# Peptides against a protein of PDB entry 4Y8H, part 2

Target 1, 222 residues: chain A of PDB entry 4Y8H
Amino acid sequence: TTIVGVKFNNGVVIAADTRSTQGPIVADKNCAKLHRISPKIWCAGAGTAADTEAVTQLIGSNIELHSLYTSREPRVVSALQMLKQHLFKYQGHIGAYLIVAGVDPTGSHLFSIHAHGSTDVGYYLSLGSGSLAAMAVLESHWKQDLTKEEAIKLASDAIQAGIWNDLGSGSNVDVCVMEIGKDAEYLRNYLTPNVREEKQKSYKFPRGTTAVLKESIVNICD

## One batch from the design tools (peptide; made by RFdiffusion4, then SolubleMPNN)

Design b1_p19_7_s2 (from b1_p19_7 with A12E A16S K18L F19Y)
Fold by OpenDDE base, seed 1:
Formats: C-alpha cells, sequence, structure tokens
Structure b1_p19_7_s2 (fold): chain B 222 residues (1-222), chain A 19 residues (1-19)
C-alpha cells in the first residue's frame, strides 16, 4: 500500500493506491483504501484490510453519535483521539495504519496513526509499504502554500511512485479532497495508468471448431 | 519438504488480505 496526505492553502488532500494483496497474490486490483469517517473527515488505510475498514466504520459510527449528541460538526481531532485510544487498547493487534484528514469548524487537519496508537501531525505524510517511494516525491516537491491543484498533483505523483516502485502497491490512484467551506470531493480512480491494451487476438472459437473423432453409447445398467 | 511446502501454501492461503 501507498497512502499519502498533503495539506494545501484551503484544505487537505489524501490519496491511495488500489492494490490489495494476499501474500504474493494480488487479491484485488481496484480496492478502495479511502474511507469516510464523516462527510468531511476521510482516512486512508494501510495494513490489514479488514481491521482498517472495521476500525474506521466503528469510529465513524461513534463520531456520528457524538455529533448528534453535541449538536456539532465532527472534528478531526475527535476521530484521531477515538482511533488512537481504540488501537492502543488492542496493543497493535488491530493492524490499522491510518492517515486521517479533514475539515471542521477549527480548520483543516492532517494526522497519521499507527497500529499501537501513536499519532503524528504534518503538512505531508505517507504510510504503507510504498511510503518511502512516496516520501521521496513529497520531500522533493513539497512547498508551503500549495494550491488545491498542486496538492492533488503532488499527492497523485507520490502515489504513482508507490505504484511503480512498491510491490505492495499498484493499479490506480484514488483521491479525496477536503476543502474548507466545500463538500468533500471523492475522486475514485482519479488516475488509471495501468489499463491494459485491448487483446489483439481472442481464443474464443465458434462451437464445433473441435472435430468429433468418435462417439459411443454405453449401457451401464445390466 | 512436501509438508513444509504444504504448510507454506496453507499459510499463504490463510494470509490476511493486506492493503
Amino acid sequence: as target 1 above (222 residues)
Amino acid sequence: AAAAAAAAAAAEAAASILY
């Protein structure tokens, strides 16, 4: 997996690759690693697919209940705190590694969470097996005061570095843009750089292409 | 060797789906 987050002047972008693996096998070529915690709070997941999905759904549900109870829009720091406390309780046995990002009434936020419940903050972050490939791009091209378009490009270029250089990463780039004062923009398959060309030939032959060489009826009842 | 290969194949088949 390669997941990234990049802050820009008016929000935050997260991006992910779309490969899932089962040992050396590609389980899914086009899985979704971007999960909605709330309308304006999204996360990217790495690690155990089931754990990342289950923990983000659980916290998403509890954030919705908390929002209703408090009559307030969900905050990224609330999701961060709930996720880290849950993961810490399970001592890293829940294999979820998350980039959590969003916009709330306090502004735009970008955090990472590790399976043991540690958390980081940054203007740009990468996680997963492709994180070093992504970070090489981020460190080379990140600047302060990025525009939305520059941040989407930087995030997508960083994911592509994972797609091309990490065995655990592949296929497509998914993006989610969370801009202050706007709805979240989920760009599923924002880039599809691995579309296979059309097959030049088909091995589908008409029925009857294989000649019948012999036929026999055998009675098997005495 | 066959038992180790079968155990490796079973462990590989039982591997969690990873992102």
Scores: peptide ipSAE 0.423, ipTM 0.744, DockQ to the pose 0.470; fails the geometry check
Fold by OpenDDE base, seed 3:
Structure b1_p19_7_s2 (fold): chain B 222 residues (1-222), chain A 19 residues (1-19)
Amino acid sequence: as target 1 above (222 residues)
Amino acid sequence: AAAAAAAAAAAEAAASILY
């Protein structure tokens, strides 16, 4: 997995690759690693696929209830706190590694969470087996005051570094853009750089290639 | 050898799906 987050002047972008694995096997070539916690709070997940999905859905449901109870838009720091307290309670046995990002009434936010419940803050972050390949691109090209377009380009280039250089990463780039004062823009398969060409040959032979030489009807009942 | 291959195949089939 390669997941990234990048802050820009008016918001935050997250991106992910689309490969899932089962040991040495590619389980899915086009899975979705970007999860909605709330309308304007999204996360990218690495680690155990079931744990990342289940924990983000659980916190998403509790954030919705909390938003209704408080009559307030959900905050990224509330989702962060709920996630970290849940993960810490399970002492790293829930294998979820998350980049959590969003916009709320306090501004734009970008955080990471590890399975043991530690949390980091940054203007750019990467996680997963492809995180070093992604970080090499981020460290080379990140600057302050990125535009939306520059941040999408940087995030997608960092995911591509994971796709090309990490065995655990592959296929496509998914993106989610969370800009202040706008709805979240989920760009499923924003890049599809690994479209498989048509196979050079087919094993579909013309009908009649194998001739029927003889037929016999056998009664199998006495 | 057959028992080791069956155990390896069962362990492979039991591997968690990872992101």
Scores: peptide ipSAE 0.418, ipTM 0.740, DockQ to the pose 0.478; fails the geometry check
Fold by OpenDDE base, seed 2:
Structure b1_p19_7_s2 (fold): chain B 222 residues (1-222), chain A 19 residues (1-19)
Amino acid sequence: as target 1 above (222 residues)
Amino acid sequence: AAAAAAAAAAAEAAASILY
């Protein structure tokens, strides 16, 4: 997996590749690694697919209940705290590695979470087996005061570095843009750089295409 | 070697789906 987050002048973007694996097998060529915690808070997941999905759904449900109880819009720091406390309780046995991002009444936020419950903060982040390939692009091209378009390009270029160089990453680029004062923009398959062309020829030949060179009948009864 | 190959094949078949 390659997942990234990039802050821009008026919000945050997250992006992911679309490969899932089962040992040496590609399990899904076009899985979704971007999960909605709330309407304006999304995360990207790496690690065990079931754990990333289940933990983000659990925290998403509890964030909705907390929002209703407090009569307040969900905050990214609330999701961060709930996720890290849950993951820490399970001592890294829940194999979820997350980039959590969003917009709330306090502004735009970007965090990472590891399976043991540690958390980081940054203007740009990468996680997964492709994280070093992504980080090489981020370190080379990140600047302060990115526009929305520059941040989407930077995030998608960083995911492509994972697609091309990491065995655990592949296929397509998914993007989610969270801008202050707007709805979240989920761009499923924003890039599809691995579409295979139509096969030029078929190897299905009529029966009898292979010539019989010799035939012999042998009696095998002693 | 056969036991190691069988254990590797069983581990491969039992591998969780990873992102």
Scores: peptide ipSAE 0.422, ipTM 0.740, DockQ to the pose 0.500; fails the geometry check
Fold by OpenDDE base, seed 5:
Structure b1_p19_7_s2 (fold): chain B 222 residues (1-222), chain A 19 residues (1-19)
Amino acid sequence: as target 1 above (222 residues)
Amino acid sequence: AAAAAAAAAAAEAAASILY
């Protein structure tokens, strides 16, 4: 997996690759690693797929209840705190590594969470097996005061570095843009750089292409 | 050998789906 988050002047973008794996096997070529916690708070997940999905759904449900109870829009720091406390309680046995981002009445936010419940803050972040490939792009091209378009490009270029260089990453780039004062823009398959063209060769050979080397008639009746 | 191959296949089949 390669997941990234990038802050820009008026919001935050997160992006992910679309490969899931089971050891050496590609389980899904086009999985969704971007999860909605609330309408304007999204996360990208790495690690155990079931744990990332289940923990984000659990916190998403509790954030909705908290929003209704408080009569307030959900805050990214509330989601961060709930995720952190939950993951810490399970001492890293819940294999969820998350980039959590969003917009709320306090502004735009970008955080990371590790399975043991540690959290980081940054203007750009990467997680997963492709995180070093992504970080090489981020460190080379990140600047302050990015535009929305520059941040989407930087995030997508960083995910592509994971797609091309990390065995755990592949296929497509998914993007979610959370801009202040707008709805979240979920760009499923924003880039599809691995679409295979039609196979130039047919594997349907004429009958008799494989020569019969030997024939034997055997009576099978006693 | 059959038990080792079955254990390896079971270990690969039991591998959690990773993101």
Scores: peptide ipSAE 0.422, ipTM 0.743, DockQ to the pose 0.543; fails the geometry check

Design b1_p19_7_s4 (from b1_p19_7, 7 letters changed)
Fold by OpenDDE base, seed 5:
Structure b1_p19_7_s4 (fold): chain B 222 residues (1-222), chain A 19 residues (1-19)
Amino acid sequence: as target 1 above (222 residues)
Amino acid sequence: DEAAAAAAAAAEARASIVY
């Protein structure tokens, strides 16, 4: 997996690749690693797919209840704290590594969470097996005061570094843009750089292409 | 039993779908 988050002047973007794996096997070529916690709070997940999905749904449900109870829009720091406390309680046995981002009445936020419940803050972050490939791009091209378009490009370039260089990453780039004062823009398959061309040859040979060299009839009835 | 549980856990961890 390669997941990234990048802050820009008026919001935050997260992006992910779309490969899931089972050891050496590609399980899904076009999985969705961007999860909605609330309408304006999204996360990208790395680690155990079931754990990332389940924990984000659980916290998303509790954030909705909390929002209704408080009569307030959900805050990214509330989601962060709930995720952190939940993951810490399970001592890293819930294999969820998350980049959590969003916009709320307090502004735009970008955080990361590790399975043991540690949290980081930054203007740009990467996680997953492709995180070093992504970080090489981020460290080379990140600047302060990014535009929305520059941040989407930087995030997508960082995911592509994972797609091309990390065995755990592949296929497509998904993006979610959370801009202050706007609805979240979920760009499923924002880039599809791995569309396979039509096969130039058919491997369906006519019957009889392989010559029969010898035939023998054996009676197996008594 | 503990070695079988560790091998099963390692096999299950390898069999888990990961992002």
Scores: peptide ipSAE 0.379, ipTM 0.707, DockQ to the pose 0.476; fails the geometry check
Fold by OpenDDE base, seed 1:
Structure b1_p19_7_s4 (fold): chain B 222 residues (1-222), chain A 19 residues (1-19)
Amino acid sequence: as target 1 above (222 residues)
Amino acid sequence: DEAAAAAAAAAEARASIVY
């Protein structure tokens, strides 16, 4: 997996690759690693697929209940705190590594969470097996005061570095843009750089291509 | 055998779908 987050002047973007694996096997070529915690709070997941999905759904449900109870829009720091406390309780046995990002009434936020419940903050972050490939791009091209378009380009280039250089990463780039004062923009398959060309030949032959040369009925009962 | 338990845990972890 390669997942990234990049802050820009008016919001935050997260991006992910779309490969899932089972050891040496590609399980899914086009899985979705971007999860919605709330309408304007999204996360990217690395690690055990079931754990990343289950923990983000659980916290998403509790954030919705908390929002209704408080009559307030969900905050990214509330999701961060709930996720880290849950993961810490399970001492790293829940194999979820998350980049959590969003916009709320306090502004735009970008955080990472490790399976043991540690958290980081930054203007750009990467996680997963492709994180070093992504970070090489981020460290080379990140600048202060990025535009939305520059941040999407930087995030997608960082994911592509994972796609091309990490065995655990592959296929497509998914993007989610969370801009202040707008709805979240989920760009499923924003880039599809691994579409195979049309196969030159079909292996479907007409029925009857192989002729029956002989038929015989044999009694096998004595 | 801790090595066998670690190998079994690594094999189970490899059997899980990983992002």
Scores: peptide ipSAE 0.376, ipTM 0.705, DockQ to the pose 0.419; fails the geometry check
Fold by OpenDDE base, seed 3:
Structure b1_p19_7_s4 (fold): chain B 222 residues (1-222), chain A 19 residues (1-19)
Amino acid sequence: as target 1 above (222 residues)
Amino acid sequence: DEAAAAAAAAAEARASIVY
């Protein structure tokens, strides 16, 4: 997996690759690693697929209840706190590594969470097996005061570095853009750089390619 | 045997879908 987050002048972008694996096997070539916690709070997950999906759904449900109870839009720091407390309770046995990002009434936020419940903050972050390939791109091209378009490009290029150089990463780039004062923009398959070419040969042969040499009908019922 | 248990645990870990 390669997941990234990049802050820009008016929001935050997260991006992910679309490969899932079962040891050496590609399980899915086009899985979704971007999860909605709330309408304007999204996360990217690395680690155990079931754990990343289940924990984000659980916290998403609790964030909705909390928002209704408080009569307030959900905050990224509330999601962060709920996630870290849950993960810490399970001492890293829930194999979820998350980049959590969003916009709320306090602004735009970008965080990471590890399975043991530690949290980091940054203007750009990467996680997963492709994180070093992604970070090489981020460290080379990140600057302060990125535009939306520059941040999408940077995040996409960082995911592509994982796609090309990490065995655990592959296929497509998914993006989610969370801009202040706008709805979240989920861009499923924003890039599809690995479209398989048409197979040169088919196993469909013309009828009669194998000749029938003999036919016999035997009644097996007396 | 401990090696068979480790191989089974490794096989189960390989059976999990990972992102």
Scores: peptide ipSAE 0.381, ipTM 0.708, DockQ to the pose 0.437; fails the geometry check
Fold by OpenDDE base, seed 2:
Structure b1_p19_7_s4 (fold): chain B 222 residues (1-222), chain A 19 residues (1-19)
Amino acid sequence: as target 1 above (222 residues)
Amino acid sequence: DEAAAAAAAAAEARASIVY
């Protein structure tokens, strides 16, 4: 997996590749690694697919209840705190590695969470087996005061570095853009750089293509 | 025991779908 987050002047973008694996097998070529915690808070997941999905759904449900109880819009720091406390309770046995990002009444936020419950903050982050390939691109091209378009490009270029250089990453780029004062923009398959060309020939030959050289009938009952 | 733990970890890693 390659997942990234990048802050820009008016919000945050997250992106992911679309490969899932089962040991040496590609399980899904076009899985979704971007999860909605709330309308304006999204998460990218690496690690065990079931754990990343289940923990983000659980915290998403609890964030909705908390929002109703407090009469407040959901905050990214609330999701961060709930996720880290849950993961810490299970001592890394829940194999979720997350980039959590969003917009709320306090602004735009970008965090990472590891399976043992540690958290980081930054203007750009990467996680997964492709994180070093992604980080090489981020370190080379990140600047302050990115525009929305520059941040989407940077995040997409960083995911592509994982697609090309990491065995655990592949296929497509998914993007989610969270801008202050707007709805979240989920861009499923924003890039599809691995579309197979049309097969030039078929190996389905007509019947009779292989010549019969000899026939013999043998009675096995005599 | 380490080889059995590594084999079990490899078997679990093969059994789980990973992002």
Scores: peptide ipSAE 0.382, ipTM 0.710, DockQ to the pose 0.442; fails the geometry check

## One batch from the design tools (peptide; made by RFdiffusion4, then SolubleMPNN)

Design b1_p20_4_s2
Fold by OpenDDE base, seed 2:
Structure b1_p20_4_s2 (fold): chain B 222 residues (1-222), chain A 20 residues (1-20)
Amino acid sequence: as target 1 above (222 residues)
Amino acid sequence: AAAAAAAAAAEEARRRSIRV
């Protein structure tokens, strides 16, 4: 997996690759690794697929209840705190590694969470087996005061570095853009750079391609 | 023997789980 987050002048973008694996096997070529916690708070998941989805759904449900109880829009720091406390309680046995991002009444936010419940903050972040390939692109091209378009390009270029160089990453780029004062823009398959060309030949050969060299009728009834 | 069995079980669990 390669997942990234990048802050820009008016919001935050997250991106992910679309490969899932079972040891040496590609399980799915086009899985979704971007999860909605709330309308304006999204995360990217690496690690165990079931754990990343289940923990983000659980916290998403509890964030909705908390929003109703407090009469307030959900905050990224509330999701961060709930996720880290849950993961810490399970001592890394819940195999979720998350980039959590969003917009709320306090502004735009970008965080990472590890399975043992540690958390980081940054203007750009990468996680997963492709994180070093992604970080090489981020460190080379990140600047302050990125535009929305520059941040989407930087995030998608960083995911492509994972697609091309990491065995655990592949296929497509998914993007989610969270801009202040707008709805979240989920761009499923924003890039599809691995579309297979049309097969030049078919395994459907003409009848008679294999010659019958000999025939014998054997009676098996006396 | 217990460490080898635990390592084998962990590797088998890793191969069975879908990873992202």
Scores: peptide ipSAE 0.442, ipTM 0.776, DockQ to the pose 0.373; fails the geometry check
Fold by OpenDDE base, seed 3:
Formats: structure tokens, C-alpha cells, sequence
Structure b1_p20_4_s2 (fold): chain B 222 residues (1-222), chain A 20 residues (1-20)
């Protein structure tokens, strides 16, 4: 897995690859690793697929209830705190590694969370087995005051570094853009750089290619 | 021996979990 987050002048972008694995086996070529916690708060997940999905759904439900109770738009720091406390309670046995990002009435935010419940803050972050390949791109090309377009490009280039160089990463780039004062823009398969070429041959033979050598009708009921 | 085999099987099952 390669997941990244990049802050820009008016918001935050997260991106992910689309490969899932079972040891040496590619389980899914086009899985979704971007999860919605709330309309304007999204996360990217690495680790155990079931744990990343289940923990983000649980916190997403509790964030909705908290938003209704407080009569306030959900805050990224509230989602961060709920995720952190939940993961820490399970002492890293819930195998979720998350980049959490969003926009709220306090601005744009980008955080990471590890399975043991530690959290980091940054202007750019990467997690997963492809994180070093992604970080090499981020460290080389990140600057202050990125535009939306520059941040999407940087995030997608960093995910591509994971796709090409990490065995745990592959296929496509998914992107989610969270800009202040706008709705979240979820770009499923924003890049599809691994489209397989057409197969050189088909194994579809004309009907009747296999000759019938013998027919027999057997009564199975006496 | 049975507890060690069960722990090894559980760790192998964990290694074969779908990862993202």
C-alpha cells in the first residue's frame, strides 16, 4: 500500500494506490483505500483491510452522532481523537494505519495515525509499504504555498512511485480533494496507468468444434 | 504442542489476511 496526504493553500488532498494483497497474491487490483468519515473528512487506510474499513465506519457513525448532538460541523481533530483512543485501547491489535484529512470550520487539517494510537502532524505525509518511495518524491518536490493542481500532481506522482517500486502497491491512483468552502471531490481511478493490453488470442471456438462421438440415454429411475 | 500449533496457525491466518 502507498497512501499520501498533501496540504495546499486552500485545503488538503489525499491519495492512494488500489492494490490489495494476501501474502504474495494480489487479492484485488482495484480496491478502494479512501474512506469517508464525514462529508468533508476523509482518510486513507493501510494495514488489515477489514480493520481499516471497520474502524473508519465506526468513527464515522460516532462523528455523525457527535455533530448532531453539538449542532456543529464535524472537526478533523474530533475524528483523530476518537480514532486514536479506539486504536490505543486495542494496543495495536487493530491493524489500521491511517492518513486522516479534511476541512472544517477551523480550517484544513492533515494527520497520520498508527495502529498503537500514536499520531503525527505534517504538511505532507506517507504511510504503507510504499511510503519510502512516496516520501522520496514528496521530499524532492514539496514546497510551501502549493496550488490545488500542484498538490494533486504531487500526491499522484508520490502514489505512482509506490505503484512502480513497491510490491505491496499497484494498479491505479485514487484521489480525494478537500478544499475550504467546497464539497469534497472524490476522484476514483484518477489515474489508470496499468490498463492491460488486449489478449493476443481468444479461446472461444465456434459451436460444434468438439464433435459428439456417442450419445446414450440412460433411465436413472427404475 | 497443541497451543504452539494453534498459535502458529493463528499467526499464519493473520499473515494471510487481506492487506491494503
Amino acid sequence: as target 1 above (222 residues)
Amino acid sequence: AAAAAAAAAAEEARRRSIRV
Scores: peptide ipSAE 0.444, ipTM 0.779, DockQ to the pose 0.410; fails the geometry check
Fold by OpenDDE base, seed 5:
Structure b1_p20_4_s2 (fold): chain B 222 residues (1-222), chain A 20 residues (1-20)
Amino acid sequence: as target 1 above (222 residues)
Amino acid sequence: AAAAAAAAAAEEARRRSIRV
Protein backbone atom coordinates (compact mmCIF):
# COMPACT_ATOMS: atom_id res chain seq x y z
CA THR B 1 0.00 0.00 0.00
CA THR B 2 0.92 3.60 -0.65
CA ILE B 3 -1.21 6.23 1.06
CA VAL B 4 -0.53 9.96 1.25
CA GLY B 5 -2.00 13.15 2.63
CA VAL B 6 -1.14 16.69 1.52
CA LYS B 7 -2.40 19.98 2.96
CA PHE B 8 -3.14 22.83 0.57
CA ASN B 9 -4.09 26.49 1.09
CA ASN B 10 -7.84 25.86 1.60
CA GLY B 11 -8.02 22.16 2.58
CA VAL B 12 -6.46 18.71 2.48
CA VAL B 13 -6.11 15.92 -0.08
CA ILE B 14 -5.60 12.23 0.61
CA ALA B 15 -4.70 9.64 -2.00
CA ALA B 16 -4.16 5.88 -2.17
CA ASP B 17 -3.19 3.10 -4.53
CA THR B 18 -5.71 0.30 -5.26
CA ARG B 19 -3.73 -2.97 -4.77
CA SER B 20 -4.57 -5.48 -2.08
CA THR B 21 -2.35 -8.52 -1.44
CA GLN B 22 -2.35 -11.94 0.24
CA GLY B 23 1.35 -12.64 0.68
CA PRO B 24 2.77 -12.84 -2.88
CA ILE B 25 -0.73 -12.81 -4.49
CA VAL B 26 -2.62 -9.76 -5.72
CA ALA B 27 -6.02 -10.26 -4.08
CA ASP B 28 -7.71 -7.21 -5.62
CA LYS B 29 -6.38 -4.92 -8.35
CA ASN B 30 -8.91 -2.14 -7.65
CA CYS B 31 -9.72 -2.11 -3.91
CA ALA B 32 -10.85 1.08 -2.17
CA LYS B 33 -8.45 2.28 0.58
CA LEU B 34 -10.17 5.63 1.19
CA HIS B 35 -12.81 5.40 3.93
CA ARG B 36 -15.42 7.95 4.97
CA ILE B 37 -15.50 8.61 8.73
CA SER B 38 -17.95 11.49 8.23
CA PRO B 39 -19.04 13.55 5.17
CA LYS B 40 -16.00 15.89 5.49
CA ILE B 41 -13.58 13.53 7.33
CA TRP B 42 -11.91 10.77 5.34
CA CYS B 43 -9.03 8.42 5.99
CA ALA B 44 -6.66 6.29 3.97
CA GLY B 45 -5.87 2.84 5.41
CA ALA B 46 -2.81 0.60 5.25
CA GLY B 47 -2.23 -2.75 7.02
CA THR B 48 -4.94 -5.39 7.50
CA ALA B 49 -7.85 -4.57 5.17
CA ALA B 50 -10.53 -5.84 7.58
CA ASP B 51 -9.07 -3.86 10.51
CA THR B 52 -8.81 -0.60 8.52
CA GLU B 53 -12.42 -0.92 7.34
CA ALA B 54 -13.87 -2.08 10.68
CA VAL B 55 -12.09 0.52 12.86
CA THR B 56 -13.03 3.41 10.54
CA GLN B 57 -16.69 2.28 10.43
CA LEU B 58 -16.77 1.94 14.25
CA ILE B 59 -15.31 5.42 14.78
CA GLY B 60 -17.51 6.83 11.99
CA SER B 61 -20.62 5.53 13.79
CA ASN B 62 -19.48 6.93 17.15
CA ILE B 63 -18.58 10.28 15.53
CA GLU B 64 -22.11 10.52 14.08
CA LEU B 65 -23.62 9.84 17.54
CA HIS B 66 -21.25 12.38 19.09
CA SER B 67 -22.19 14.97 16.43
CA LEU B 68 -25.91 14.47 17.15
CA TYR B 69 -25.35 14.62 20.93
CA THR B 70 -23.26 17.82 20.74
CA SER B 71 -25.25 19.47 17.91
CA ARG B 72 -21.88 20.14 16.22
CA GLU B 73 -20.17 19.14 13.00
CA PRO B 74 -17.65 16.30 13.51
CA ARG B 75 -14.04 17.35 14.19
CA VAL B 76 -10.96 15.60 12.80
CA VAL B 77 -9.29 15.74 16.25
CA SER B 78 -12.28 13.87 17.76
CA ALA B 79 -11.90 11.09 15.16
CA LEU B 80 -8.11 11.09 15.77
CA GLN B 81 -8.52 10.76 19.55
CA MET B 82 -11.15 7.99 19.28
CA LEU B 83 -9.02 6.03 16.76
CA LYS B 84 -5.86 6.51 18.87
CA GLN B 85 -7.49 5.35 22.11
CA HIS B 86 -9.09 2.33 20.40
CA LEU B 87 -5.85 1.23 18.68
CA PHE B 88 -3.78 1.78 21.86
CA LYS B 89 -6.22 -0.41 23.85
CA TYR B 90 -5.45 -3.29 21.46
CA GLN B 91 -1.63 -2.82 21.67
CA GLY B 92 -1.08 -2.95 17.88
CA HIS B 93 -3.10 -6.17 17.37
CA ILE B 94 -5.56 -4.16 15.25
CA GLY B 95 -3.39 -3.76 12.16
CA ALA B 96 -4.68 -0.33 11.09
CA TYR B 97 -2.29 2.37 9.89
CA LEU B 98 -4.28 5.46 8.94
CA ILE B 99 -3.86 8.86 7.38
CA VAL B 100 -6.82 10.83 8.76
CA ALA B 101 -7.76 14.10 7.11
CA GLY B 102 -10.68 16.45 6.89
CA VAL B 103 -12.27 19.83 7.20
CA ASP B 104 -14.32 21.00 10.18
CA PRO B 105 -15.37 24.34 11.78
CA THR B 106 -11.78 24.67 13.15
CA GLY B 107 -10.14 24.35 9.70
CA SER B 108 -8.32 21.68 7.68
CA HIS B 109 -6.39 18.88 9.40
CA LEU B 110 -4.00 16.08 8.45
CA PHE B 111 -2.83 13.34 10.85
CA SER B 112 -1.38 9.85 10.81
CA ILE B 113 -2.09 7.00 13.24
CA HIS B 114 -0.05 3.84 13.78
CA ALA B 115 -1.51 0.52 14.97
CA HIS B 116 -0.05 0.96 18.50
CA GLY B 117 -1.90 4.31 18.86
CA SER B 118 0.88 6.83 18.16
CA THR B 119 -0.11 9.86 16.06
CA ASP B 120 1.73 12.38 13.94
CA VAL B 121 0.82 15.73 12.42
CA GLY B 122 2.21 17.21 9.23
CA TYR B 123 1.62 19.18 6.05
CA TYR B 124 2.42 16.04 4.04
CA LEU B 125 2.43 12.41 5.22
CA SER B 126 2.90 8.93 3.73
CA LEU B 127 2.22 5.43 5.09
CA GLY B 128 2.36 1.83 3.87
CA SER B 129 5.01 -0.30 2.15
CA GLY B 130 5.29 2.35 -0.59
CA SER B 131 5.72 5.20 1.94
CA LEU B 132 9.43 5.70 1.17
CA ALA B 133 8.79 5.90 -2.58
CA ALA B 134 5.98 8.39 -1.92
CA MET B 135 8.05 10.38 0.59
CA ALA B 136 10.91 10.76 -1.92
CA VAL B 137 8.44 12.55 -4.24
CA LEU B 138 6.88 14.58 -1.40
CA GLU B 139 10.27 15.76 -0.04
CA SER B 140 11.36 16.74 -3.57
CA HIS B 141 8.25 18.68 -4.65
CA TRP B 142 6.33 19.82 -1.54
CA LYS B 143 6.16 23.56 -0.93
CA GLN B 144 4.07 25.80 1.30
CA ASP B 145 0.90 27.43 -0.05
CA LEU B 146 -0.02 24.64 -2.51
CA THR B 147 -3.14 25.14 -4.61
CA LYS B 148 -5.83 22.41 -4.78
CA GLU B 149 -4.57 21.38 -8.24
CA GLU B 150 -0.90 21.34 -7.16
CA ALA B 151 -1.78 19.25 -4.08
CA ILE B 152 -3.80 16.72 -6.14
CA LYS B 153 -0.88 16.47 -8.60
CA LEU B 154 1.70 16.06 -5.80
CA ALA B 155 -0.41 13.43 -4.01
CA SER B 156 -1.06 11.51 -7.26
CA ASP B 157 2.65 11.66 -8.25
CA ALA B 158 3.58 10.33 -4.79
CA ILE B 159 1.07 7.44 -5.14
CA GLN B 160 2.45 6.69 -8.62
CA ALA B 161 5.95 6.40 -7.10
CA GLY B 162 4.51 3.65 -4.87
CA ILE B 163 2.64 2.01 -7.81
CA TRP B 164 5.85 1.77 -9.89
CA ASN B 165 8.41 0.97 -7.16
CA ASP B 166 6.56 -0.86 -4.33
CA LEU B 167 5.50 -4.51 -4.74
CA GLY B 168 2.68 -3.94 -2.20
CA SER B 169 1.24 -1.06 -4.26
CA GLY B 170 -0.33 -0.95 -7.72
CA SER B 171 -3.03 -0.32 -10.30
CA ASN B 172 -4.88 2.98 -9.83
CA VAL B 173 -4.83 6.24 -7.88
CA ASP B 174 -7.83 7.14 -5.73
CA VAL B 175 -8.11 10.71 -4.41
CA CYS B 176 -10.31 12.47 -1.87
CA VAL B 177 -10.27 16.28 -1.70
CA MET B 178 -11.62 18.03 1.38
CA GLU B 179 -11.81 21.79 0.84
CA ILE B 180 -13.10 24.30 3.41
CA GLY B 181 -16.64 25.40 2.59
CA LYS B 182 -17.20 22.59 0.03
CA ASP B 183 -18.39 19.01 0.04
CA ALA B 184 -15.75 16.28 -0.02
CA GLU B 185 -14.79 15.31 -3.58
CA TYR B 186 -14.15 11.55 -3.80
CA LEU B 187 -12.30 10.84 -7.05
CA ARG B 188 -12.41 7.04 -7.41
CA ASN B 189 -9.86 5.91 -10.01
CA TYR B 190 -8.63 9.48 -10.61
CA LEU B 191 -5.72 7.88 -12.50
CA THR B 192 -5.82 4.48 -14.20
CA PRO B 193 -2.23 4.12 -15.51
CA ASN B 194 -2.28 0.28 -15.56
CA VAL B 195 -5.13 -0.51 -17.98
CA ARG B 196 -4.04 -3.71 -19.70
CA GLU B 197 -4.39 -3.77 -23.48
CA GLU B 198 -6.16 -6.64 -25.19
CA LYS B 199 -4.10 -9.85 -25.12
CA GLN B 200 -2.45 -10.20 -28.53
CA LYS B 201 -2.09 -14.02 -28.23
CA SER B 202 -4.88 -16.57 -27.83
CA TYR B 203 -4.32 -19.07 -25.00
CA LYS B 204 -7.18 -21.27 -26.30
CA PHE B 205 -5.75 -24.07 -28.43
CA PRO B 206 -7.99 -26.18 -30.70
CA ARG B 207 -8.90 -29.67 -29.45
CA GLY B 208 -6.23 -32.15 -30.53
CA THR B 209 -3.27 -29.74 -30.07
CA THR B 210 -1.91 -32.23 -27.52
CA ALA B 211 -1.18 -35.40 -29.52
CA VAL B 212 -2.23 -38.79 -28.12
CA LEU B 213 1.10 -40.67 -27.91
CA LYS B 214 -0.31 -44.00 -26.64
CA GLU B 215 -3.72 -45.51 -25.89
CA SER B 216 -4.40 -48.54 -23.67
CA ILE B 217 -7.79 -50.05 -22.84
CA VAL B 218 -7.88 -51.67 -19.37
CA ASN B 219 -10.79 -53.91 -18.45
CA ILE B 220 -11.78 -53.06 -14.85
CA CYS B 221 -14.54 -55.71 -14.67
CA ASP B 222 -13.59 -59.12 -13.66
CA ALA A 1 4.84 -26.29 21.98
CA ALA A 2 1.57 -24.35 22.38
CA ALA A 3 3.39 -20.99 22.08
CA ALA A 4 5.22 -22.15 18.93
CA ALA A 5 1.95 -23.43 17.40
CA ALA A 6 0.23 -20.13 18.26
CA ALA A 7 3.12 -18.15 16.71
CA ALA A 8 3.03 -20.31 13.56
CA ALA A 9 -0.77 -19.95 13.33
CA ALA A 10 -0.46 -16.17 13.83
CA GLU A 11 2.21 -15.92 11.09
CA GLU A 12 0.09 -18.06 8.74
CA ALA A 13 -2.99 -15.93 9.52
CA ARG A 14 -0.83 -12.84 8.84
CA ARG A 15 0.19 -14.25 5.41
CA ARG A 16 -3.42 -15.18 4.53
CA SER A 17 -4.97 -11.89 5.71
CA ILE A 18 -5.84 -9.43 2.97
CA ARG A 19 -3.43 -6.53 3.27
CA VAL A 20 -3.74 -3.07 1.88
Scores: peptide ipSAE 0.439, ipTM 0.775, DockQ to the pose 0.421; fails the geometry check
Fold by OpenDDE base, seed 1:
Structure b1_p20_4_s2 (fold): chain B 222 residues (1-222), chain A 20 residues (1-20)
Amino acid sequence: as target 1 above (222 residues)
Amino acid sequence: AAAAAAAAAAEEARRRSIRV
């Protein structure tokens, strides 16, 4: 997996690759690694697929209940705190590594969370097996005061570095853009750079291409 | 031997789980 987050002048972008694996096997070529915690709070997951999905759904449900109870829009720091306390309680046995990002009434936020419940903050972050390939692009091209378009490009270029150089990463780039004062923009398959060329021939023959030369019915039940 | 068996079991569990 390669996942990234990049802050820009008016919000935050997260991006992910779309490969899932089972050891050396590609399990899915086009899985979704971007999870919605709330309408304006999204995360990217690396690690165990079931754990990343289940923990983000659990915290998403508790954030919705908390929002209703407090009559307040969900905050990224509330999701961060709930996630880290849950992961810490399970001592890293829940194999979720998350980039959590969003917009709330306090502004735009970008955090990372590790499976043992540690958390980091930054203007740009990468996680997963492709994180070093992504970070090489981020360190080379990140600047202050990025535009939305520059941040989407930087995030997608960083994910592509993981797609091309990391065995655990591949296929497509998914993006989620969270801009202050706007709805979250989920861009599923924003880039599809690994579309295979059309197969030169179909191996589907017309029915009846194989002639029946002889038929016999044999009873095999005594 | 116990550490090697635990590492092998952890690697097998890792190979059986879908990873992202």
Scores: peptide ipSAE 0.442, ipTM 0.775, DockQ to the pose 0.367; fails the geometry check

